# Peptides against a protein of PDB entry 3C66, part 34

Target 1, 189 residues: chain A of PDB entry 3C66
Amino acid sequence: KSWANLFEKNDFFFRYKFYLEITAYTRGSDEQHLKWSGLVESKVRLLVMKLEVLAGIKIAHPFTKPFESSYCCPTEDDYEMIQDKYGSHKTETALNALKLVTDENKEEESIKDAPKAYLSTMYIGLDFNIENKKEKVDIHIPCTEFVNLCRSFNEDYGDHKVFNLALRFVKGYDLPDEVFDENEKRPSK

## One batch from the design tools (peptide; aimed at target 1 V137 D138 T144 L167)

Design b2_p21_3 (made by RFdiffusion4)
Pose (drawn by RFdiffusion4):
Structure b2_p21_3 (pose): chain A 189 residues (1-189), chain P 21 residues (1-21)
Amino acid sequence: as target 1 above (189 residues)
Amino acid sequence: DDPIFYNIAKDENDEFVFEPE
């Protein structure tokens, strides 16, 4: 074999059928999002610990990089549809109605200056100890405990017209396009 | 299937309860 093989990109978004995504939103400024997403990102490892000790959770595998994007966001209505529609491949298409900030356009006049909404998403891939028969698995408490941990006593993130946090349980075939690069086809049926 | 969704800025949310395959 060769050195090129050792350095082959990992296949995180193909190896699990289930993913938990944690999303920090900011309809505000760049630094408001830096602090906010920074806080949330600092707590994600704790969710891994809380989840992984559970009977039923075989593994809670965090990916090493947050997925980031921002859209020009004029109205409160837009910020809300971003929260609603972002996270699932079934629905992320509706985001095309808003202008996405890219490598090419981040420097343009009508974009550099426009108010923006910011997204930062982390993925925890899940695998399960499948109990007995097909049964429901409840991981609600560790999720809400994680949410309660996303706080600061010296910084108010209470204005939800600005700051938001969301979590999604998303099957592998339904992951957002952003996680698969130019090479990779997405998982199927 | 639809994803399970939880949001701190919403009055109602889904519980993280599901059936894995």

Design b2_p21_3_s1 (made by RFdiffusion4, then SolubleMPNN; from b2_p21_3, 12 letters changed)
Fold by OpenDDE base, seed 4:
Structure b2_p21_3_s1 (fold): chain B 189 residues (1-189), chain A 21 residues (1-21)
Amino acid sequence: as target 1 above (189 residues)
Amino acid sequence: EEPIYFSTSKEKNDKFVFTPD
């Protein structure tokens, strides 16, 4: 399948049964997040290349643009909750306990100067060569290499209080609401 | 069995396993 056919969002998030989500988290400044997320995003294609050569993976296609979100994040526990709950439709409702930063509210005094967690998420659509549902594909090596590549770029990125990186396997029916338009119905199980 | 999720904030295993169906 040609990557050229993956430019349309609607096609991408309905094309695959499985997705790998790569989320860069930053609890800090917008500038810190821009640097961190930009770095992570720049390395995603290298991860894709490593995934494509695995025998169990038939296709690994990246979506070209990140999804961006931010929350008011007063505590470290809130930051951990975001990292735990984000990226799955089943769990994302827990994030309703936090204030989502939007263009409409970002200038409010209570939000403007509040501590924030920033999220940038890249998606990789996956197709597998596996016919047996119980067969496992181990992507430990490529994922570890990817994480190490991101973390080793700057010593500051070793601070897990500020900078974090998560990789999540998600089925199409469990993709976050952010990937669908209001008029779109999420894939069924 | 569900695929493993990991985060560098709390998971040191850095192992990710798919169990596709």
Scores: peptide ipSAE 0.088, ipTM 0.697, DockQ to the pose 0.641
OpenDDE base, seeds 1, 2, 3, 5: peptide ipSAE 0.276, 0.032, 0.064, 0.042; ipTM 0.796, 0.658, 0.684, 0.680; seeds 1, 3 fail the geometry check

Design b2_p21_3_s2 (made by RFdiffusion4, then SolubleMPNN; from b2_p21_3, 13 letters changed)
Fold by OpenDDE base, seed 3:
Structure b2_p21_3_s2 (fold): chain B 189 residues (1-189), chain A 21 residues (1-21)
Amino acid sequence: as target 1 above (189 residues)
Amino acid sequence: EEPLYFSTSKEKNDKFVFTPD
């Protein structure tokens, strides 16, 4: 039985208190995003392995499917705003100022030809082995190595105007709305 | 008591967003 078949999608975002969000951003073509996000996604397993060996981490469990979204992104400022606001329930409402691309609207002329920002987000559930309440877990090293690994794969990925990568540490109650079904209640603080 | 996680992301261009407790 593949590890993917053991976990129902429905309990993953309720199982952990903490999550690491890995978002690949592309302001460009769908093809550019497919290559970039596919690369990032392919390296998540290596990040998990590096997290698991940290003394303070008990479990690093990746969610198997990416969350995908795209926005009309006419300016660089809009692209920076997306990267700043996405990935937290507290801040995601700011994205309502942008036009979300959907299957229903993607063929509209105003959307079809518009510059777009594409997002693909992977989630890792984290459980910590903290013996002492004052123990700090530093995930900087494995996260930096992961980013460097992704960025170094192709010189084109060095263009931050097009390709970006963010790692966000988020509490379960502050996960984006996209991870919950319409009938699911967000975890309470 | 929730563990304090320190993000020391030094990379200027890649955002490590650690929400403080």
Scores: peptide ipSAE 0.067, ipTM 0.658, DockQ to the pose 0.161
OpenDDE base, seeds 1, 2, 4, 5: peptide ipSAE 0.031, 0.040, 0.262, 0.264; ipTM 0.656, 0.655, 0.762, 0.792; seeds 1, 4, 5 fail the geometry check

Design b2_p21_3_s3 (made by RFdiffusion4, then SolubleMPNN; from b2_p21_3, 12 letters changed)
Fold by OpenDDE base, seed 2:
Structure b2_p21_3_s3 (fold): chain B 189 residues (1-189), chain A 21 residues (1-21)
Amino acid sequence: as target 1 above (189 residues)
Amino acid sequence: EEDIYFSTSKKENDKFVFTPD
C-alpha cells in the first residue's frame, strides 16, 4: 500500500491535530527550485520513517502532493519575510504584500522577468502516543538529520541566499489557507 | 503559543519539543 491510497486532501488536513510542514524555498530560477524541491520531496519519506520510530509518535503520515507557490521577490528582505510568515494562518496574510505569481499573471512584463521566490511545501500529519501529558516528544534529531541530508546532497544548496529549508510544527487550526478548499472551514481548536 | 519553527536560514540549532494535548 502506498501513502497515496491512505489519504485524500479533503480529509487529511482535518484528520490530525498536528502537522509538520516541510518547505523548500528557492530564490532563483525555476530550474533551481525544481532541483531543490524535488530533492527535498524525495527525502520526506526518510523523515517519515525516522519520525515513525520515535516512541512518542504513533503516526506520521505524509500528504502525497506538495503545495507550490511563487512570489515576486525583489529583495532579500522579501525572501526573509516569506520564510518568516509562510506556513501559519496567523502570519500568512503578510504575504499579501508580495505579488503571487499565477498562471494568469506570469506572463506580465512586471512579473515574467522579476526575481522570484519559489515554495514547495510537504505536510506530515502527526499523531502522538503519549501516555502522560507531561511527556514531551523531541523530533529535533530526525529533523536535523533531514536538513543535513538535503543540504549535503549538493554544495550549491549551502547558499542560503538561494536555497532554504524550513520545518514548522503547526496545529491543524493554524494550517495555511492553501490546504483548504474554498468551501472548507478550517479546523477549530 | 509560539510556533515551533525550524529554518536553516534562521536557526541551525532549534528543537522541536512539544506535548500533544
Scores: peptide ipSAE 0.088, ipTM 0.691, DockQ to the pose 0.741
OpenDDE base, seeds 1, 3, 4, 5: peptide ipSAE 0.034, 0.042, 0.031, 0.043; ipTM 0.596, 0.649, 0.650, 0.667

Design b2_p21_3_s4 (made by RFdiffusion4, then SolubleMPNN; from b2_p21_3, 10 letters changed)
Fold by OpenDDE base, seed 5:
Structure b2_p21_3_s4 (fold): chain B 189 residues (1-189), chain A 21 residues (1-21)
Amino acid sequence: as target 1 above (189 residues)
Amino acid sequence: EEPIYFSTSKKENDKFVFIPE
């Protein structure tokens, strides 16, 4: 199958044992989030290029579409909790304590004007070259460069009360539920 | 299979979560 076929959702989240999740967080307006997430998304291809040249990485393949979610986020503690718990099936159940904003409820008066945290998540499927006996593949450097690139774009993004960025390494069986359709079973260990 | 190890860190409130096999 050509690389082009891997950009379709159909088997992307079953194809790799490992994934890198890049999540842009915004506690503010939807406009602020659109600018921040759009910037982050625009730089993901540069991260992929930096990952692909690492000797321990055989494949770094981005999923083409972001996953979008938003929560009612009345406090800074709630915002910290979202950033701590999101991105892993093991921990995402803690997010049930917050009100998920949906197309069905977004016009409710209690939700419409409430403080919100917005999330946009990009996924990179990873395949490692085990034969090279490199006990350690360090993706910290390219990930740090990526974050610095995003943060340096605008001084306004220095406000960590509003704008945050997380990179999470996740196994396929621990991917968030959002990546699977209702009829799909998550990968086993 | 030899496990791949990553370091976890926080830099300027940005979060890096790297979990080894």
Scores: peptide ipSAE 0.187, ipTM 0.749, DockQ to the pose 0.159
OpenDDE base, seeds 1, 2, 3, 4: peptide ipSAE 0.040, 0.052, 0.125, 0.153; ipTM 0.626, 0.705, 0.687, 0.700; seed 1 fails the geometry check

Design b2_p21_4 (made by RFdiffusion4)
Pose (drawn by RFdiffusion4):
Structure b2_p21_4 (pose): chain A 189 residues (1-189), chain P 21 residues (1-21)
Amino acid sequence: as target 1 above (189 residues)
Amino acid sequence: DESHLFINVKKNEHENNIWIE
């Protein structure tokens, strides 16, 4: 074999059938999003611990990098549809109605200056100890406990016309396009 | 299969319905 093989990219978004995504939103400024997403990102490891000790959770595997994007966001209505539509491949297409900030256009006049909404998403891939028969697995408490941990007493993130946090349980075939690079086909049926 | 979980803090929306085969 060769050195090139050792350094082959991991296949995180193909090896699990289930993912928990944690999303920080900011309809505000760049530094408002830096602090906000920074706080949320700092708590994600705690959710891994809370989840992984559970009977039923075989592994809660965090990916090493947040997925970031921002859109020009004129209206409150837009910010809301971003929250609604972002996260699932079934629905993320509706985001095409808004202008996405890219490598090419981040420097353009009507974009550099426009008010933006910011997204920061972390993925925890899940694998399960499948109990007995096909049963429901409840991981709601550790998810809400994680939410309650996303706070600061010296910084108010209470204005939800600005700051938001959301979590999604998304099957592998339904992961957002952003997680698969130019090479990779996405998982199927 | 309709397994899902969704939490939105802005809307105070909580849903959990995860089924494992």

Design b2_p21_4_s1 (made by RFdiffusion4, then SolubleMPNN; from b2_p21_4, 11 letters changed)
Fold by OpenDDE base, seed 4:
Structure b2_p21_4_s1 (fold): chain B 189 residues (1-189), chain A 21 residues (1-21)
Amino acid sequence: as target 1 above (189 residues)
Amino acid sequence: DKSYFFYDERKNKYEENIIIE
C-alpha cells in the first residue's frame, strides 16, 4: 500500500466520533461469502447517499475497503455469538473463544475443513451536525432499507442460517482492533 | 433468523438491538 493509502486508512478511524459498521456474515463456503459480501459492499454507497440527506448527519463517508475475517464456526450458536460480539472493542474479546482463521493456520487439518463463518465489514464515518449532535438522529429507516435491499436481491440470501447482515453504530474508541495497526493507539473516550 | 442493527453507545437513547428481518 502506498503511504497515502496507509495514512488515509489510519486517519479515517481517528477522524470521526461515530462509525456505522456494516458486516456481512456467511456461515458457509467462501464462494457463498464472496457473492454475499460483494453484493453488500456494492450497495454501501446507496446507504451512504441516504444517510447524507438526513438532517442530523453532516457527513457520511465510507471507508473504501472491507475488512475480512473468518472464524471456525462449528455451531449455529457460535454463529449467533459472532454476530452479537463482533464489531465492538467492548465485546470482541468473546471471539477469542473461537479459532480465528489466518494465513498461518488455514491449512491446518482442524481448520481447513471446519465449518466457517466469514465476515466482511465496511465502515462509514459519521459526523453529526452540531445542532443535532445531542439529538436523536434516526438512521433506522435507511439502514433497514439497506438490509432489505441486500436481502431481496436473491432468494438465497433469505436463508439466515447462512447469510446475515448487521449494522452497528459505534464510537471511535469502541472500534474493533482490526481497524488499527499494531503500533496505533485507539482513540480515547 | 435475524438481521440486526445496533446502537452500541446509544441503545438507551435510540433503539436497542433492532431486528430488521
Scores: peptide ipSAE 0.033, ipTM 0.648, DockQ to the pose 0.100
OpenDDE base, seeds 1, 2, 3, 5: peptide ipSAE 0.033, 0.032, 0.033, 0.032; ipTM 0.631, 0.631, 0.631, 0.631; seeds 1, 2, 3 fail the geometry check

Design b2_p21_4_s2 (made by RFdiffusion4, then SolubleMPNN; from b2_p21_4, 10 letters changed)
Fold by OpenDDE base, seed 2:
Structure b2_p21_4_s2 (fold): chain B 189 residues (1-189), chain A 21 residues (1-21)
Amino acid sequence: as target 1 above (189 residues)
Amino acid sequence: DNSYFRINVRKNYIEENIIID
């Protein structure tokens, strides 16, 4: 299937059993995040290309739309928590402890000037060439190269207090709620 | 198996390889 068919949400998050989540985190300004996330997003296609040529990967299809979210993030611990808990349905409920920034509340005085963590997440649907269960596919190399590429683009991106990048392998049934519409049922195991 | 294949956000390393079910 062509990437063009995956431009819109459609059934993308139901099509694959496995997904690679690429999340750019920024605890700083919106401008900082825009630059950081923009860079990361711009390099996703390179990662896809590298994944596609792996023998164990049959398909690597990116979802073209990033998912954006922002949280009030008063402390470094909160930032760490976000990075730890985000990206999985199993753990994402922990994020409820933080205030989600929305268009409705972003102008509130308590939120407007509060420290924030920004998240931009890209998804890659994965299909593997697997004959036997529990076959190992090593995507370490392409993923590491991707991270290094992004982090090395600007020395500022080496500051983990501000900029972070995570790649998470997630099963379809464990995708975050954000990828589904209210009327959509989460994939089953 | 609730394990995740994840690149550590801070250390930028992959903690484990993917095991496909």
Scores: peptide ipSAE 0.032, ipTM 0.673, DockQ to the pose 0.666
OpenDDE base, seeds 1, 3, 4, 5: peptide ipSAE 0.027, 0.032, 0.028, 0.031; ipTM 0.674, 0.684, 0.668, 0.680; seeds 3, 4, 5 fail the geometry check

Design b2_p21_4_s3 (made by RFdiffusion4, then SolubleMPNN; from b2_p21_4, 11 letters changed)
Fold by OpenDDE base, seed 4:
Structure b2_p21_4_s3 (fold): chain B 189 residues (1-189), chain A 21 residues (1-21)
Amino acid sequence: as target 1 above (189 residues)
Amino acid sequence: DNSYFFYDTRKNFYEENIIIE
């Protein structure tokens, strides 16, 4: 039983009732996204550290692997839709209206040169200190600090037409499909 | 369970109501 075992995918997305999703969005080049997402990912541990010291949080464990996807994104409205709908199972079906870029289709002429939105998502599993009662937990302070830290690194990251950073609190049963293997069944409510 | 939190940088604000049962 090692601390490192906590980050194995095998049961990570079944272990916690609650997760914090951190998604870096880029509507631009893959190079732009690599820089942006890399920065965000490099700062996630700092957020974890800040979450861990909150009184209401018992455990904050990051999943070390980012989940990456990209969509053909011809319009700004499409980009807005992606940012609105991604990150929740209940809403992600709206993304079916867009063309997901895959290894199988990325070389198609209609996809290869199309404008794209890139997504990289990190997950933090959360366990809370509860004492047989409903407890209110505030995570907005460390989350805001994290966002500001990432966005302030380069002024370009303030251009919302290109770059976005979103944090979402998600229950296990509402995790996006991407976190589960084909043979895995999502947690029930 | 109506717990939620999201930060949207586009609007530079958050909404939060996390109630853990």
Scores: peptide ipSAE 0.462, ipTM 0.913, DockQ to the pose 0.807
OpenDDE base, seeds 1, 2, 3, 5: peptide ipSAE 0.425, 0.422, 0.333, 0.432; ipTM 0.904, 0.902, 0.871, 0.901

Design b2_p21_4_s4 (made by RFdiffusion4, then SolubleMPNN; from b2_p21_4, 8 letters changed)
Fold by OpenDDE base, seed 3:
Structure b2_p21_4_s4 (fold): chain B 189 residues (1-189), chain A 21 residues (1-21)
Amino acid sequence: as target 1 above (189 residues)
Amino acid sequence: DNSYLFINTRKNEKEENIIID
């Protein structure tokens, strides 16, 4: 089966037990986010390469398309909440307290001029060489290197009030709702 | 033992170990 067929959204998020989520956050303009997220996305391949050579990782497969969302984000506390709660089905319901920006509401005066947080999330499916023993795989080093690479690219990206980057290890059953179609059932524990 | 790796660059919270059960 050609790699091309595996890029159908439906199979990717059911194929792996584990995923690494890479989310670029921007509290600022859409232009700022485009530059930041674009940079992060451009470096994901390097992270994949570093993950693949780690002992215990059999496969690190990136999903090709980012997931994008934006929220009205009037305060720094809201921005922190987004970063804390996003990326897990268990916690994402907390984001319902914020106004999601949609194509339908983006032209409303209350939303158009509001401060916004932009999110772009990349997913990497992970398959581990699990021999019958509890194996600890340390992905901290490649992840840290990735973060440093992204943050050091431009001095502006050092401003945590505007630009943030998070990596989250997530089990398949705890993936955010956004990765599933309306007709798809979430993987059960 | 929920193996969580969460690296948030803002909070410097590093969960280092993926425990694959």
Scores: peptide ipSAE 0.034, ipTM 0.692, DockQ to the pose 0.777
OpenDDE base, seeds 1, 2, 4, 5: peptide ipSAE 0.033, 0.033, 0.032, 0.034; ipTM 0.680, 0.686, 0.683, 0.697; seeds 2, 5 fail the geometry check

Design b2_p21_5 (made by RFdiffusion4)
Pose (drawn by RFdiffusion4):
Structure b2_p21_5 (pose): chain A 189 residues (1-189), chain P 21 residues (1-21)
Amino acid sequence: as target 1 above (189 residues)
Amino acid sequence: LKSAYNEKTLKRENFVFTPEE
């Protein structure tokens, strides 16, 4: 074999059938999003601990990098559709109605200056101890406990016209395009 | 001070599911 094989990219987004994504949103400024998403990102490891001790959770595997993007966001209506539509491959197409900030256009006049909404998503891949027969598995409490942990007493993130947090349970085939690079086909049926 | 979150995504039904084999 060769040294190039040891350094082969991991296959995180293919090895699990289930993922929990945690999303911080900011319809505000760059630094408002830096603090906000920074707080949320700091608590994600705690959700891993809370989840992984559960009977039923075989593993809660955090990915090492948040997924970041921002859109030009003129209206409150837009910010809301972003929260609604972002996170699933079935629905993320609706985001094409808004201008996405890219490597090419981040420097353009009508983009550099435009009000933006910011996204920061972390992924926890899940695998399960499948109990007895096909049964429901309830992981709601550790999810809400995680949400209650996303707070600061010296910084108000209460204005939801600005700051928002969302979680999604998404099957592997339904992961957002952003997680697969230019090489990789996405998982199927 | 409490933070904002999206109530639509925190519905219990979204975190109660049957895993596929």

Design b2_p21_5_s1 (made by RFdiffusion4, then SolubleMPNN; from b2_p21_5, 7 letters changed)
Fold by OpenDDE base, seed 4:
Structure b2_p21_5_s1 (fold): chain B 189 residues (1-189), chain A 21 residues (1-21)
Amino acid sequence: as target 1 above (189 residues)
Amino acid sequence: MESSYNEKSLKKENFTFIPEE
């Protein structure tokens, strides 16, 4: 199968049973988020390389485009909730309590000047070696190294009140709604 | 099994294993 087909949205989010989500969070300015998310995105290839060499991982393929979203985030508790609930279809409905910033509402006075949390999410499709069924694959080490790499780039990124980074292992049927078009049906269990 | 890796979960003492199936 051509590598070119792996980068088509419709094929990518149906191709794998498992995905690793990498989300850069910023509660601050759009400029801060652009720098932070851009850094994280630039390092995803290094994480992929580290995942590929794990014995339990057959394939690690990144989706090349980030998914962008932002919420009105008036409190630190709201920011923690976003980080806890985002990235899973099972939990993302909790985010309905917050105002999603859209192109339609971004110019509203109550939204324009409100504190915001920005999210940029990268996806890695994972295929595991089935022959090793009895052994759980631990991706803790490469994930930790990745986070450390991102955090160590600039001292400002050590401020967890502003900058956060999460990695989530998700099954295809539990991917967030954002990865599917309105005409697409999410994978079944 | 779903697993989330945040600052708390990425501590060296906390190893997270994901199933192959």
Scores: peptide ipSAE 0.190, ipTM 0.781, DockQ to the pose 0.257
OpenDDE base, seeds 1, 2, 3, 5: peptide ipSAE 0.180, 0.197, 0.198, 0.190; ipTM 0.777, 0.784, 0.786, 0.779; seeds 1, 2, 3, 5 fail the geometry check

Design b2_p21_5_s2 (made by RFdiffusion4, then SolubleMPNN; from b2_p21_5, 8 letters changed)
Fold by OpenDDE base, seed 4:
Structure b2_p21_5_s2 (fold): chain B 189 residues (1-189), chain A 21 residues (1-21)
Amino acid sequence: as target 1 above (189 residues)
Amino acid sequence: MESSYNEKSLKKENFTFIPEK
């Protein structure tokens, strides 16, 4: 099957039962986020390579485009809430308490000058070698190495008040709404 | 089992799972 078909958004988020979400968070300027998210995105391929060699993983396919979102984030507690609740359909409704920045509202005075949290999320579709053994798959090592690689690139990225990185293992039916078009139904359980 | 890893939650348990069919 041609790799070309994997790049269609509609097929990608229905193709796998499991996804690894990689989210770069920035509570700061758009410029800071661009640098941080760009770095994280540039390293995703290395993570994929490390995942592919694991015995329990049959396929690790990255989605090539990040998903971008931003919220008004007036407090550190709000920033922690975003990091806790984002990336799962079950929990993302909690983010409705925050103002999502959109193209329609970004020029509003109350939003334009407000502190913001920026999010860039990359997705990796995972297929596991399930047939042979109910063996636990452990992706902790490659994920930890990935985080360390991103954090070690620049000392400024050590500031957790500004820069954060999360990896979330998610089932297809629990993917955030952002990955689906309005006319698409999320995968069933 | 949904496992989220943030650096605060980099627990091995969050990345150890049995994939269900």
Scores: peptide ipSAE 0.192, ipTM 0.781, DockQ to the pose 0.313; fails the geometry check
OpenDDE base, seeds 1, 2, 3, 5: peptide ipSAE 0.178, 0.170, 0.187, 0.185; ipTM 0.774, 0.776, 0.779, 0.774; seeds 1, 2, 3, 5 fail the geometry check

Design b2_p21_5_s3 (made by RFdiffusion4, then SolubleMPNN; from b2_p21_5, 6 letters changed)
Fold by OpenDDE base, seed 1:
Structure b2_p21_5_s3 (fold): chain B 189 residues (1-189), chain A 21 residues (1-21)
Amino acid sequence: as target 1 above (189 residues)
Amino acid sequence: MKSSYNEKDLKKENFTFIPEE
């Protein structure tokens, strides 16, 4: 089955207990982010392929559409905070302290010329072949290879002050609000 | 259980226990 046949877009974030989030961060220009996020997104398929061959993983299914957001990010501390708090429902409320950039406010004088942090997030749904809680699944190798692949593409992407890449393992009930429609109920524990 | 991966977390010695539940 093609990936397109494995899920409906409307139930993807309800189908799996576990998700791997891949977020590309850029504190810089939108052009810088477009290049960085585009690179990261282009490599996700390779990560999926590496995950699928692991004995403990039954399915690694990517959601093909990235989620995009941007915040006014005046300091490096704000940028670190974004990277720490984003990607989990438990912690994402901390982002309310920052100004979210929207189509409605992007031309405001206080926002237009402000430093920005851009975020692009890809999701992979995971199903495991684990019958016994004693079995451990190790995904660090594929993840490391993926990060190294993205970082090594261009020397500029090694600058953590501008470009960052994070992978987060998240349970379905702790997915960020961005993945659900306003009328959808978050999965329960 | 490690829930996030970055350059600091992706050491070869690090294993992630993923529960079935």
Scores: peptide ipSAE 0.172, ipTM 0.769, DockQ to the pose 0.263
OpenDDE base, seeds 2, 3, 4, 5: peptide ipSAE 0.184, 0.149, 0.165, 0.078; ipTM 0.773, 0.771, 0.769, 0.564; seeds 2, 4, 5 fail the geometry check

Design b2_p21_5_s4 (made by RFdiffusion4, then SolubleMPNN; from b2_p21_5, 8 letters changed)
Fold by OpenDDE base, seed 3:
Structure b2_p21_5_s4 (fold): chain B 189 residues (1-189), chain A 21 residues (1-21)
Amino acid sequence: as target 1 above (189 residues)
Amino acid sequence: MESAYNEKSLKKENFTFVPDK
């Protein structure tokens, strides 16, 4: 099957048991987010390359499109909450306390002028070489190198009040609802 | 183990796992 057929959203999020989520967060302007998320996205391929050479990793396959969302984020506490709760089905319901910005509501005066948190999330499907059930796979080094690479690109990205980056290792059954279509049933445990 | 690791939680323990079948 050609790589092109794997880009059908529906098969990608059912294909792997494990995913690495990479989320770029910005509490600021849309322009700031476009620069930050674009940078992060541009470096994902380097992370994939670093993951693929690990003995425990059989496949590291990036999903080609980011998932985009934004929330009204009036406080720093709200921004911390978004970063804590986003990226897991178990915790994402907490985000319902915030106003999701949509194409339908973005022009409302109360939303238009509100502080916003922007999110761009990239997914990497992971398959492991499990020869021995006791072997631990450690992806800490390549993930840390990736974060450092993104943060070091511009000094402005050192402002954690504005720019944040999260990496989350998630099981397929705990993927956020955003990755599934309305007619799709999430993977079972 | 909460599988969520923001940059503040980039600890080795968080990225060390045994893939459960």
Scores: peptide ipSAE 0.192, ipTM 0.775, DockQ to the pose 0.305
OpenDDE base, seeds 1, 2, 4, 5: peptide ipSAE 0.180, 0.195, 0.200, 0.178; ipTM 0.771, 0.775, 0.777, 0.772; seeds 2, 4 fail the geometry check

